Peptides against a protein of PDB entry 1LOE. Designs and how they scored, part 55

Target 1, 181 residues: chain A of PDB entry 1LOE
Amino acid sequence: TETTSFSITKFGPDQQNLIFQGDGYTTKERLTLTKAVRNTVGRALYSSPIHIWDSKTGNVANFVTSFTFVIDAPNSYNVADGFTFFIAPVDTKPQTGGGYLGVFNSKDYDKTSQTVAVEFDTFYNTAWDPSNGDRHIGIDVNSIKSINTKSWKLQNGKEANVVIAFNAATNVLTVSLTYPN
Target 2, 181 residues: chain A of PDB entry 1LOE as posed
Amino acid sequence: TETTSFSITKFGPDQQNLIFQGDGYTTKERLTLTKAVRNTVGRALYSSPIHIWDSKTGNVANFVTSFTFVIDAPNSYNVADGFTFFIAPVDTKPQTGGGYLGVFNSKDYDKTSQTVAVEFDTFYNTAWDPSNGDRHIGIDVNSIKSINTKSWALQNGKEANVVIAFNAATNVLTVSLTYPN

## One batch from the design tools (peptide; made by RFdiffusion4, then SolubleMPNN)

Design b2_p17_5_s1 (from b2_p17_5, 8 letters changed)
Fold by OpenDDE base, seed 5:
Structure b2_p17_5_s1 (fold): chain B 181 residues (1-181), chain A 17 residues (1-17)
Amino acid sequence: as target 1 above (181 residues)
Amino acid sequence: TVTLSHTLSKEEIQSIA
């Protein structure tokens, strides 16, 4: 049994345990995925490979991650697509932007993607998002079309606390989002 | 608090890197 953990309180300009992709960067001790500019994709990867599912043994690991995020749209009525927490192959590169959130390329199930994501989706894409049009949290497996979603109300510019946990004994993935204030 | 829970299938688990 192996355990990997890390914690980042302040994001530095040369954060050694992160790999920045696309437009991702650090400023004011925060990780910034994108600036308020159209058609951009930014990502940050934990620099060390992790192993959640072992294809040789079939073993599955527990994991838990917690983070605080802010979506700060210049106009609260004109927001972008949102972002994801994702797990993907070690050599992963940015994928399609916009509604695909930089991590997927299709709404059709693609097993070669090997990508699992929790999306915090702020833009309604009629082709795959829940028909009620609500901003939502979603669980995505090998497709931008979520296998499960829950409505969520964005508080623009406010800090949200997130916990994502996977229990290997029960196979339950849980996402919790709270606005403390 | 908004909470979303989902039980992953075998196939979905095997999709995790």
Scores: peptide ipSAE 0.712, ipTM 0.958, DockQ to the pose 0.786
Fold by OpenDDE base, seed 1:
Structure b2_p17_5_s1 (fold): chain B 181 residues (1-181), chain A 17 residues (1-17)
Amino acid sequence: as target 1 above (181 residues)
Amino acid sequence: TVTLSHTLSKEEIQSIA
């Protein structure tokens, strides 16, 4: 089997293995997707294509990704909209902002999107989010409306550790989030 | 720690290029 891996512990000003889109950039060795201003979308793509599902053989790859993130909103009681880790076609461009997190355009299932995302959603959108109104982690396939969610308590300004793993033998996608401090 | 697990369907897996 073939394995592709990469690790970025410090994000440089000229990070060659990332493609920056929208407002995404690096500062102080961190990848910054957005500043706390309205109507901004920032994305960063790994520059090399990866293959999870092989349409010819039907084989499915395992994958695991880990990262740390900080959401630092100026008002802890009004935080919008969150962010995603996503897998999309190689020619992907920023999509609708706001509650669509820059990766989707509809709550209706759209096979042509070919986008899978794990969302860390801080804002309740009544049209598609879980009715309890909680901030949540969600798994999104071709739609901003998650196929599964779990409530998550944001700790504003604190670093969270995330692990996302897909087991091809069981087809189970697992997301774990921890605030270590 | 918050953990979310989901078993993807065949169709959902095929959405991952």
Scores: peptide ipSAE 0.706, ipTM 0.959, DockQ to the pose 0.790
Fold by OpenDDE base, seed 3:
Structure b2_p17_5_s1 (fold): chain B 181 residues (1-181), chain A 17 residues (1-17)
Amino acid sequence: as target 1 above (181 residues)
Amino acid sequence: TVTLSHTLSKEEIQSIA
């Protein structure tokens, strides 16, 4: 059994264990996914491949990730779409379609995308988001339409602590978001 | 704290690289 781990406290200008895509960049030791303009998509990938499911042995790996984020979205209508934590094939590229969070490229389910994402969604897309219109956390499997969601009250401009854990024994994916203050 | 949990199916797990 092998374990891969990494920790980034300060994001540097030459962060060798990350691959930046689109408008993603670092400034003042923080990762910034987008610029404060319309039609911007940015991503950052861990530079080493990970193995969650082994097709030969059938073994499934546990994983846990934690991060802190800040979103500036003072209203629910004149704002961007949010962001995701995602797992995708090594050759994954940023997607520019509106509302797809830079990860998906269609409103339809596509198993060939081989993408699992946790979304922190700040914009209501009528075609696929929960009908209550709430900002929400979602679990996305090969689709922008989440398989499960939960309403999330954004504290604008405040730091949120996130833990995402997958338990291979139970197959349960858990997302926890806390505003500590 | 907001917590969301979901049990992935075998097919969904196999979709992960």
Scores: peptide ipSAE 0.714, ipTM 0.960, DockQ to the pose 0.828
Fold by OpenDDE base, seed 4:
Structure b2_p17_5_s1 (fold): chain B 181 residues (1-181), chain A 17 residues (1-17)
Amino acid sequence: as target 1 above (181 residues)
Amino acid sequence: TVTLSHTLSKEEIQSIA
């Protein structure tokens, strides 16, 4: 079994292992997805292809990823839509913005999307988000409507540490978020 | 720490990249 590993401690302007899409860019050694304006979509893709499911062999891959993110909204009570960590086909382009987070186009299940995402959703969309209105972590498979969610309290401007792990033996996807400070 | 765990179905796994 082949393994692909990478680590990026500081994002540089000449980051060659990332493909930037939309408004995504690097500044001050950080990856910035969007500015604090409406109707923008920014994405960054790791340039090396990965496969979770191999249709030829039937193999399912394990993966573990960790990252730190900051949501820094000018107004803590008026926050935009959030962001996702996602795995999608290598040729994917930015999708619908806003509540679809630039990754999906529908709340209906669309297997042709071939996309799994972990959303960190800071805006309540009545049509598909949990009815309690909480900001939440969600697991999305081929739909912006999460198959599972958990409430999450945003700490505006603070660094959150995230670990996302998938165990192929159990088919369990686990998301852990911690504010260390 | 906030933790969310979910078991993906066979159909879901086979429908992703």
Scores: peptide ipSAE 0.675, ipTM 0.962, DockQ to the pose 0.802

Design b2_p17_5_s2 (from b2_p17_5, 8 letters changed)
Fold by OpenDDE base, seed 2:
Structure b2_p17_5_s2 (fold): chain B 181 residues (1-181), chain A 17 residues (1-17)
Amino acid sequence: as target 1 above (181 residues)
Amino acid sequence: TVTLSHTLSKDEIQSIA
């Protein structure tokens, strides 16, 4: 049995347990993924490899993660695409295609991607997003086209608390988002 | 609170890194 745990309360300018990719950086003790400009992608990876699926033993790990985020998206048209919490191979690299949240590169299911993400999507991409155009949370498996989504009403500029849990006994992935105030 | 759940299939689980 192996357990990995970490907690980051304040994101420092030289956070040793994170690998920054693209435009990702820290400011005011917060992780900032993008600049307020077009065509920017940023990511941060936990620096130590973890094992979720063990192909040799078939074992699947439980996990739970919690975080707080703020998004500024006062309108639906002149805003970025959103962000994800994701699990990907250790050699994962940022993807630059518009609307793919820096993680995916296709709406077609591709098992070789080996990427699972929870998206917090603030921009309606007609090719793959829910047709109602709502901002939404989604579960993405090897595709930017979510396997499941739920509408999410963004409280602009407010802190949202997120819990993402995976139960290996039931294979259920659960996402909870709460605005405490 | 907004909650979303999904039961991953065998193929989906095996696609997790």
Scores: peptide ipSAE 0.705, ipTM 0.954, DockQ to the pose 0.820
Fold by OpenDDE base, seed 1:
Structure b2_p17_5_s2 (fold): chain B 181 residues (1-181), chain A 17 residues (1-17)
Amino acid sequence: as target 1 above (181 residues)
Amino acid sequence: TVTLSHTLSKDEIQSIA
């Protein structure tokens, strides 16, 4: 059994364990994905590969990740599109922007993408999002169309604490979001 | 706190690899 862990409290300008893609960069010790400008995609990847499922043995790893995020949209009534925490192949590149959040290209299940994401989706896309139109947390596997969702009320400009945990014994993926203030 | 839980299928787990 092997354990891989990392912690980044403050993001530096030369963060060596992250690979920045698109518009992603660091400023004021924070990782910034976008500046609320249309047609932009920013991503940051942990530079070392991780293994969750072992194809040879069939073993599955537990994992827990936690982070704090802020969405600060100039118009609190029109916020697009959100962001994801995702796991993708080591050579992954930015995908379709907008409602696809830069990590997917289709609402149809595409096994070749090999991408799992937890989305924090602030914009209702009629073609694939839950019909109630709520902003939501979603679990996405090889598709922007979530396999499960939960309504979430965005607090624009405020810090949210997130914990994402996967229990390999039960195969349960759990996402928790809290606004502590 | 908002919590979302989902039990992944075998195929979905294999997609995490």
Scores: peptide ipSAE 0.697, ipTM 0.955, DockQ to the pose 0.786
Fold by OpenDDE base, seed 4:
Structure b2_p17_5_s2 (fold): chain B 181 residues (1-181), chain A 17 residues (1-17)
Amino acid sequence: as target 1 above (181 residues)
Amino acid sequence: TVTLSHTLSKDEIQSIA
């Protein structure tokens, strides 16, 4: 059994283990996905391929990832769409922006996308988001319409710590979000 | 802390790259 691990404490301008897509870039040692403007998509991919499911052997890998994020909207009452942490094929390219978060193209299940995402969704899209209208964490498989969601209170401009873990023995995907301050 | 846990189905697991 092989294990791949990495850690990025400071994002530099010459970050060679990241592939930047769209408007994604680094500034002030942070990864910035988008600016506070409409109709932008920014993504960053870890450059080393990671295999979670092996179609030949059927083996499934465990994984744990942790990161800190900040959503800093100029107006706390007018926030954009949010962002995702996602796993997609190695040749993945930016997809539809806005409510699709640059990762999906449809609310209909599309097996060909082979994309799994954890969304931190700050905008209510009537067509697919939970009817309560809450900002939420969601688990998305091949669709922007989440298979499961949890309401989440955005603290604008504050750092949130996230842990995403998948246990292959139980097939449980767990997302934990904490505002430590 | 906000926690969301979900047990993935066989089909969902096979959708992970």
Scores: peptide ipSAE 0.665, ipTM 0.947, DockQ to the pose 0.784
Fold by OpenDDE base, seed 3:
Formats: C-alpha cells, structure tokens, sequence
Structure b2_p17_5_s2 (fold): chain B 181 residues (1-181), chain A 17 residues (1-17)
C-alpha cells in the first residue's frame, strides 16, 4: 500500500502543489477563496490526483485532512454562502450558480458529478438547506442538498480548527470543528 | 466542538473516486 500526504503552513504566491481556480488567491501567506464582493467564486485544488477508491480492486483508502479557517459573516442575510472541502474528478471546474458553493450545480442527486464535499454553510437557501435556518456543517454527495447536517454557531472572525476523517473500515466520514479560544 | 458523522453507502464511496 502507498500513502500520499502534504502540509501547507504558509501559502506562497507560487504555490506549486495547488491549482487556483476562479478568484482564489494567496495573500500574506493565507489562502483566500473569494474577495469581499458579490458574485465571486474561488477554489484551490491539490495539484496531484488522489486515489480514494480503486475500481479494479475495490480497495478503499483512509484519509484525514485538517485545516484552520476564518469567516467574516456578521449577520445571516447580507453574507456569502460559505465554503467547502471537496473531492472531485481531476477535470473539475468552478460552478458559478448562486448558493452552490462553487462546487455543485443542482439540488438534485447527480452521480455523474462524482463530487463529495463537506460544507460550512453561512447562508440559508430555502430550497435545500435545513429548515431551521441555522448556519451548519453538511456532508454533500453529488448534490448541494446535504445528506446530513449539523447546526454550527459561527464565531465571527475567529479561527476554527477542522478535522475531516474517513475510516475505510467503517465507511464513516467524520467532521469535527473546534474554536480553541 | 461540533461533530458530524455519516456512514457512506457503497455508491457514495464510489462517488469519491
């Protein structure tokens, strides 16, 4: 068996192991997905393909990713949609439809998209988000309509630590978010 | 800490590839 790993503590202007899409860019050693303007989508992809499921052998890989993020969203209505960690085919392109977090283009399940995402959603979209209107973490499989969600209280402008782990033995995907301070 | 867990189906796992 083989493993692939990478770590980025400082995001540079010529980060060779990332592919930037849309409005994604680096500044002051941080990755910034969007600018503080309307109708902006940005993404950053790990530059090398990863293998989670082997169609020939049926083997499934474990994976763990961790990151720290900051969101500025002082209210629930005059704010953007949030962001995702996602896994998608190598030819994936940004999606510009409002509310789809730059990753999806439909609330309907579409297996051909082959996209799994963990969303950190800051805007209530009536058509697909949980009816309580809470900001939430969601697990998205081939659709912006999450297969499972949990309410998340945003601490505006504070650093959140995230761990996303997939256990291949149990097929359990786990998302943990902590505000250390 | 907020924790969310989900058991993926076979089809969902294959969608990650």
Amino acid sequence: as target 1 above (181 residues)
Amino acid sequence: TVTLSHTLSKDEIQSIA
Scores: peptide ipSAE 0.696, ipTM 0.952, DockQ to the pose 0.816

Design b2_p17_5_s3 (from b2_p17_5, 9 letters changed)
Fold by OpenDDE base, seed 4:
Structure b2_p17_5_s3 (fold): chain B 181 residues (1-181), chain A 17 residues (1-17)
Amino acid sequence: as target 1 above (181 residues)
Amino acid sequence: TVTLSHTLSKEEIKSIA
């Protein structure tokens, strides 16, 4: 079994292993998806293709990813839509912004999307988000309407550590978020 | 720590790249 791994400790201006889309860029050694303005979408893709599901053999790979993020909204009570970690086809392009987080185009299940995302959703969209209105972590498959969610309290401006793991033996996808400070 | 776990269906797994 082959394994592919990568690590980016500091994001540079000439980061060769990332493909930037939309408003995504690097600054101060951090990857910045958007500025605090309306109607912007920024994405960054790892430049090397990954293969988790093999349609010919049916084999499924394990994967583990970890990252640290900061949401820094000028007003803690007026926060935008959030962001996702996503896995999509190699030719993926930015999708609908706003509540669709630049990754999806519909709340209806669209098999052709072939996109799996973990959302860190900071804005309540009545049409598809959990009715309790909480900010939440969600697992999205081919739809912005999550197949599962869990309430999450945003700490504005604080660093959150995330681990996302998929166990191919059990088919369990696990998302863990911790504010260490 | 907030943890969310979900068992993906066969169809959902096939949607992973």
Scores: peptide ipSAE 0.726, ipTM 0.967, DockQ to the pose 0.776
Fold by OpenDDE base, seed 3:
Structure b2_p17_5_s3 (fold): chain B 181 residues (1-181), chain A 17 residues (1-17)
Amino acid sequence: as target 1 above (181 residues)
Amino acid sequence: TVTLSHTLSKEEIKSIA
């Protein structure tokens, strides 16, 4: 059994273990996914491939990731779409379609995308988001339409702590978000 | 704290790299 891990406390201008895509960049030791303008998409990928599911043996690995984020979205209408933590094939490229969080490129389910994402969604898209219109956390498998969601009250401009864990023994994916203050 | 948990199906697991 092998384990891969990494930790980034300060994001540098030449971060060797990250691949930046689109408008993603670092400033003041933080990762910034987008610029504060319309029609911007940015991503950052861990530079080494990960292996969670083994198609030959059927074995599945546990994984856990934690991060802190800040979103500025003072209202629910003149704001961007949010962001995702995602797992995708090594040749994945940023997607520019509006509302698809830079990860998906269609409102339809596409099993060939082989993409799993946890979304932190700040904009209500009538076509696929929960009908209550709440900002929400979602689990996305090959589709922008989440297989499960939970309402999330954004504290604008405040730091949120996130833990995403997958338990291979139970097949349970858990997302926890906390505002510590 | 907001917590969301979901049990992935076998097919959904196959979508993970």
Scores: peptide ipSAE 0.727, ipTM 0.965, DockQ to the pose 0.790
Fold by OpenDDE base, seed 1:
Structure b2_p17_5_s3 (fold): chain B 181 residues (1-181), chain A 17 residues (1-17)
Amino acid sequence: as target 1 above (181 residues)
Amino acid sequence: TVTLSHTLSKEEIKSIA
């Protein structure tokens, strides 16, 4: 089997293996998706295409990704909207902002989106988010309305470690989030 | 640690790149 891997421990000012979209950029060796201002969308794409599902054979690859993130909102009680790790077509462009997190356009299932995302959602959108109103981790397939969610307590300004793993033998997608400190 | 696990359907898997 073939394996593709990459690792970025420090994000440089000219990171050649990333495609920056919208307001995304690097500063102080960190990838910054957005500043705490309204109506901004920033994205960063791995510049090389990846192949997980083979339409000809039906084979599916395992994958695992890990990253560290910080959400630093000026007001800990009003934090919007969160961010995603996503897999989308190679020609993907920023989508609707706000509660759609720049990766989706609808709460209705849209096969043409071809987008799978893990969301770290800090803002309750009544039209599609879990009714308990909790900040949450969600798995999104072709819709901003998650197929599964779990409540998550944001620690504003603190570093969180994330691991996202897909097991092709079981078709189980697992997301783990830890605040180590 | 917060952990979320979900079994993707065949249709959902087809939406992955």
Scores: peptide ipSAE 0.753, ipTM 0.971, DockQ to the pose 0.778
Fold by OpenDDE base, seed 2:
Structure b2_p17_5_s3 (fold): chain B 181 residues (1-181), chain A 17 residues (1-17)
Amino acid sequence: as target 1 above (181 residues)
Amino acid sequence: TVTLSHTLSKEEIKSIA
C-alpha cells in the first residue's frame, strides 16, 4: 500500500513541488494558467510521479483532490476555453490546439493518450461540446469530447470549491462544484 | 452544488496513469 498526499495553500514564485509548463505561473500566491490574451496555454504538474493504475497488478488507487478556482469570463464569446484538472503520463507536454484546454489534441478517442481530465469549460466549441452551449463540467478520457457533462452556471469572478474523487471499489469518478454562500 | 458522476469502464480506468 502506497499513499501520496500534498497540499498547497499558497502558491509561491518558486513552488518546488510543481512543474510549470507554458505560460503557467504564480502571482499573488495563486496559480495562474494563462495570460489575459489570446492563444496562451499554461499548466502545472505535481512534480512527483504518482500511480493510480498499476498495469502489472491491475490495482487501482482511490484518490481525492480539492481546489478552489476563480474564472473571469464576463461573456460567452470573447473568453478563453477554460481549464482542467488532469492526469497524464509523466512526460506529458502542453497541447496548443484551440479549444483543447492544453491537454488534448483530438475529439477522437485515442486510448494511447492515457490522459484523463475534468474540464471546466467556458467556451462552446460546436464540434464537441454539448449542443445547449452551456458552460459545463466534463469528464474527458483520451479525448476533448467529454464522456459525460453537466451544465455549470459560472459565478463570474467568484471562488468555486471543487472536489474530485475516484472510488476504486465502484470505479465512480465524482466531481462536485460549489459556490459557498 | 453541481455534481457530475461517471462510472469508468475498464478501458477508461486503464487510461489513468
Scores: peptide ipSAE 0.714, ipTM 0.961, DockQ to the pose 0.790

Design b2_p17_5_s4 (from b2_p17_5, 9 letters changed)
Fold by OpenDDE base, seed 4:
Structure b2_p17_5_s4 (fold): chain B 181 residues (1-181), chain A 17 residues (1-17)
Amino acid sequence: as target 1 above (181 residues)
Amino acid sequence: TVNLSHTLSKEEIQSIA
């Protein structure tokens, strides 16, 4: 069993363990994915490969990740699409923007994507989002249409603490979001 | 606190990178 761990407290302009894609960049010790403009996609990838499932050995890996995010929209009632934490193939490139969050291309299940994501979705897309129209956390596997969701109330401009854990013994993926202030 | 948990299927696990 191999374990990879990392911690980034402050994001610097010369962050060597991150691969920036699209409009993603660092500023003021923060990772910024997008500016408050339409049709922009920004991504940041951890430079070290992570395997959840090894097809050769059949092993499934545990993982725990924690991060803090801020969505700071100029208008709290007119917010863009949100963002995702995702695990994808090492050669992954930005995918469709907007409601697809730069990670997926279809609401239909596409196993070739090999992507799992936790979405923090702030925009209601009628074609695939929960019918109640709530902003939500979602678990996405190879599709922008979540396999499970939970309503989430955005606090604009506030820091949210997130913990995402996967238990390989039970195959349970858990997401916890807290606004500490 | 908002919590969301889901048990992934074998097929879903094997389809992830």
Scores: peptide ipSAE 0.659, ipTM 0.960, DockQ to the pose 0.797
Fold by OpenDDE base, seed 5:
Structure b2_p17_5_s4 (fold): chain B 181 residues (1-181), chain A 17 residues (1-17)
Amino acid sequence: as target 1 above (181 residues)
Amino acid sequence: TVNLSHTLSKEEIQSIA
């Protein structure tokens, strides 16, 4: 087995271990996905390919990622669509924006997408989101329509600590989000 | 703290690149 790991405490203007896509960029040592304007998609990919599932051997890897994010909407009652942590093919490019979060193109299951995402969804899309209209965390596999969700209360402008882990022995994907302050 | 857990199916696991 092999292990790949990385840690970024300060995001530089020429962060060599990230591939920036769309409107993604760094400023003030933070990774910024969008500038809070309509119809923008920003993404950042880890620059080295990783293997979670090996199609040749069938091996499945564990992974854990932790990060801190801030959603800072100019108007707390008028926010955009949210963002995802995602795993996709190495040649992945930005997909449909808006409610598709720049990662998916359909609410129908599309195995050719080969994309798994954890969404932090701040906008209710009637066609696929939970009917209660709550902002939510979701697990997405080959579709913007989550296979499971949990309501989440956005604290605008506050730092949220996230841990996402996959246990290959149990096949359980876990997400935890905490506002420490 | 908000926690979400899900057991992925074989097909879903095979969708992870």
Scores: peptide ipSAE 0.694, ipTM 0.957, DockQ to the pose 0.792
Fold by OpenDDE base, seed 2:
Structure b2_p17_5_s4 (fold): chain B 181 residues (1-181), chain A 17 residues (1-17)
Amino acid sequence: as target 1 above (181 residues)
Amino acid sequence: TVNLSHTLSKEEIQSIA
């Protein structure tokens, strides 16, 4: 078995272990995915390829990731779609379709996308989001339509701590979001 | 704290990178 681990406390302008896509960039030692304008998409990929499922051996990898994020959405009229933590094929490219969080390109399930994502969704898309209109976290498997969601009350401009874990023994993907006191 | 979990199916796992 192989184990890959990394930790980025401060994001530098020349972060060698990240591949920036679209409008993704670093500023003030933070990773910033988008500009504060409409129709912007940015991503950052871990530069070393990893496998979640190995078709040759059948092995499924465990993983745990943790990160802290801040979303500024003080205006209900002008809000972006949110962001995702995602795992996708190595040749993945940013997607520009509105509401697809830069990861998906249609509202339909597509197993060929080979993508799993945890979304932190700040915009209600009537075609696929939970009907209550709440900001939410979601687990996305090959689809922008989350297989499961949970309402999430955004604390504007505050740091949220996230832990995402996948247990290969149980096949359970778990997401935890906390605003520390 | 907001918690969310999902058990991936075999098909879903085999469809991931």
Scores: peptide ipSAE 0.713, ipTM 0.965, DockQ to the pose 0.817
Fold by OpenDDE base, seed 1:
Structure b2_p17_5_s4 (fold): chain B 181 residues (1-181), chain A 17 residues (1-17)
Amino acid sequence: as target 1 above (181 residues)
Amino acid sequence: TVNLSHTLSKEEIQSIA
């Protein structure tokens, strides 16, 4: 089985295996998607294409990704909008910002989007988010409206460890988030 | 720890080809 692996412990200013889009950049060896200002979208793409589904053979690939993130909002009671880990077409460009997280354009299912995302959503959008209004982790397929969600309590300014795994034998996508400290 | 799991459909998987 062919595998693609990479690891980035420190993000440098000339990180060649990432494609930066919008307001995404590196500072203090961290990847920064946005500053705490309105109407910003930042993205970073792995520069090499990855292949999840082989249309010729029908084979589906497993994958596991892990990362650490920090959301540091100036006001812990007013935090918008969150961020995503996503898989999209190789020529993907930033999409609608705000509640669409720069990855989607609609709550309606659009298979042409060809985008799967795990969202870490800090802002309640009445039109598509879970009605309880909780901050949440969501799995998004071709829509900002998650196919499944789980409530998540943001710890502002603290590091969260995330593991996202897809098992091709079962087609199960799993997300785990932990605040170790 | 917060855990979330979901089984993707064939159509959803093929969308990320």
Scores: peptide ipSAE 0.698, ipTM 0.964, DockQ to the pose 0.817

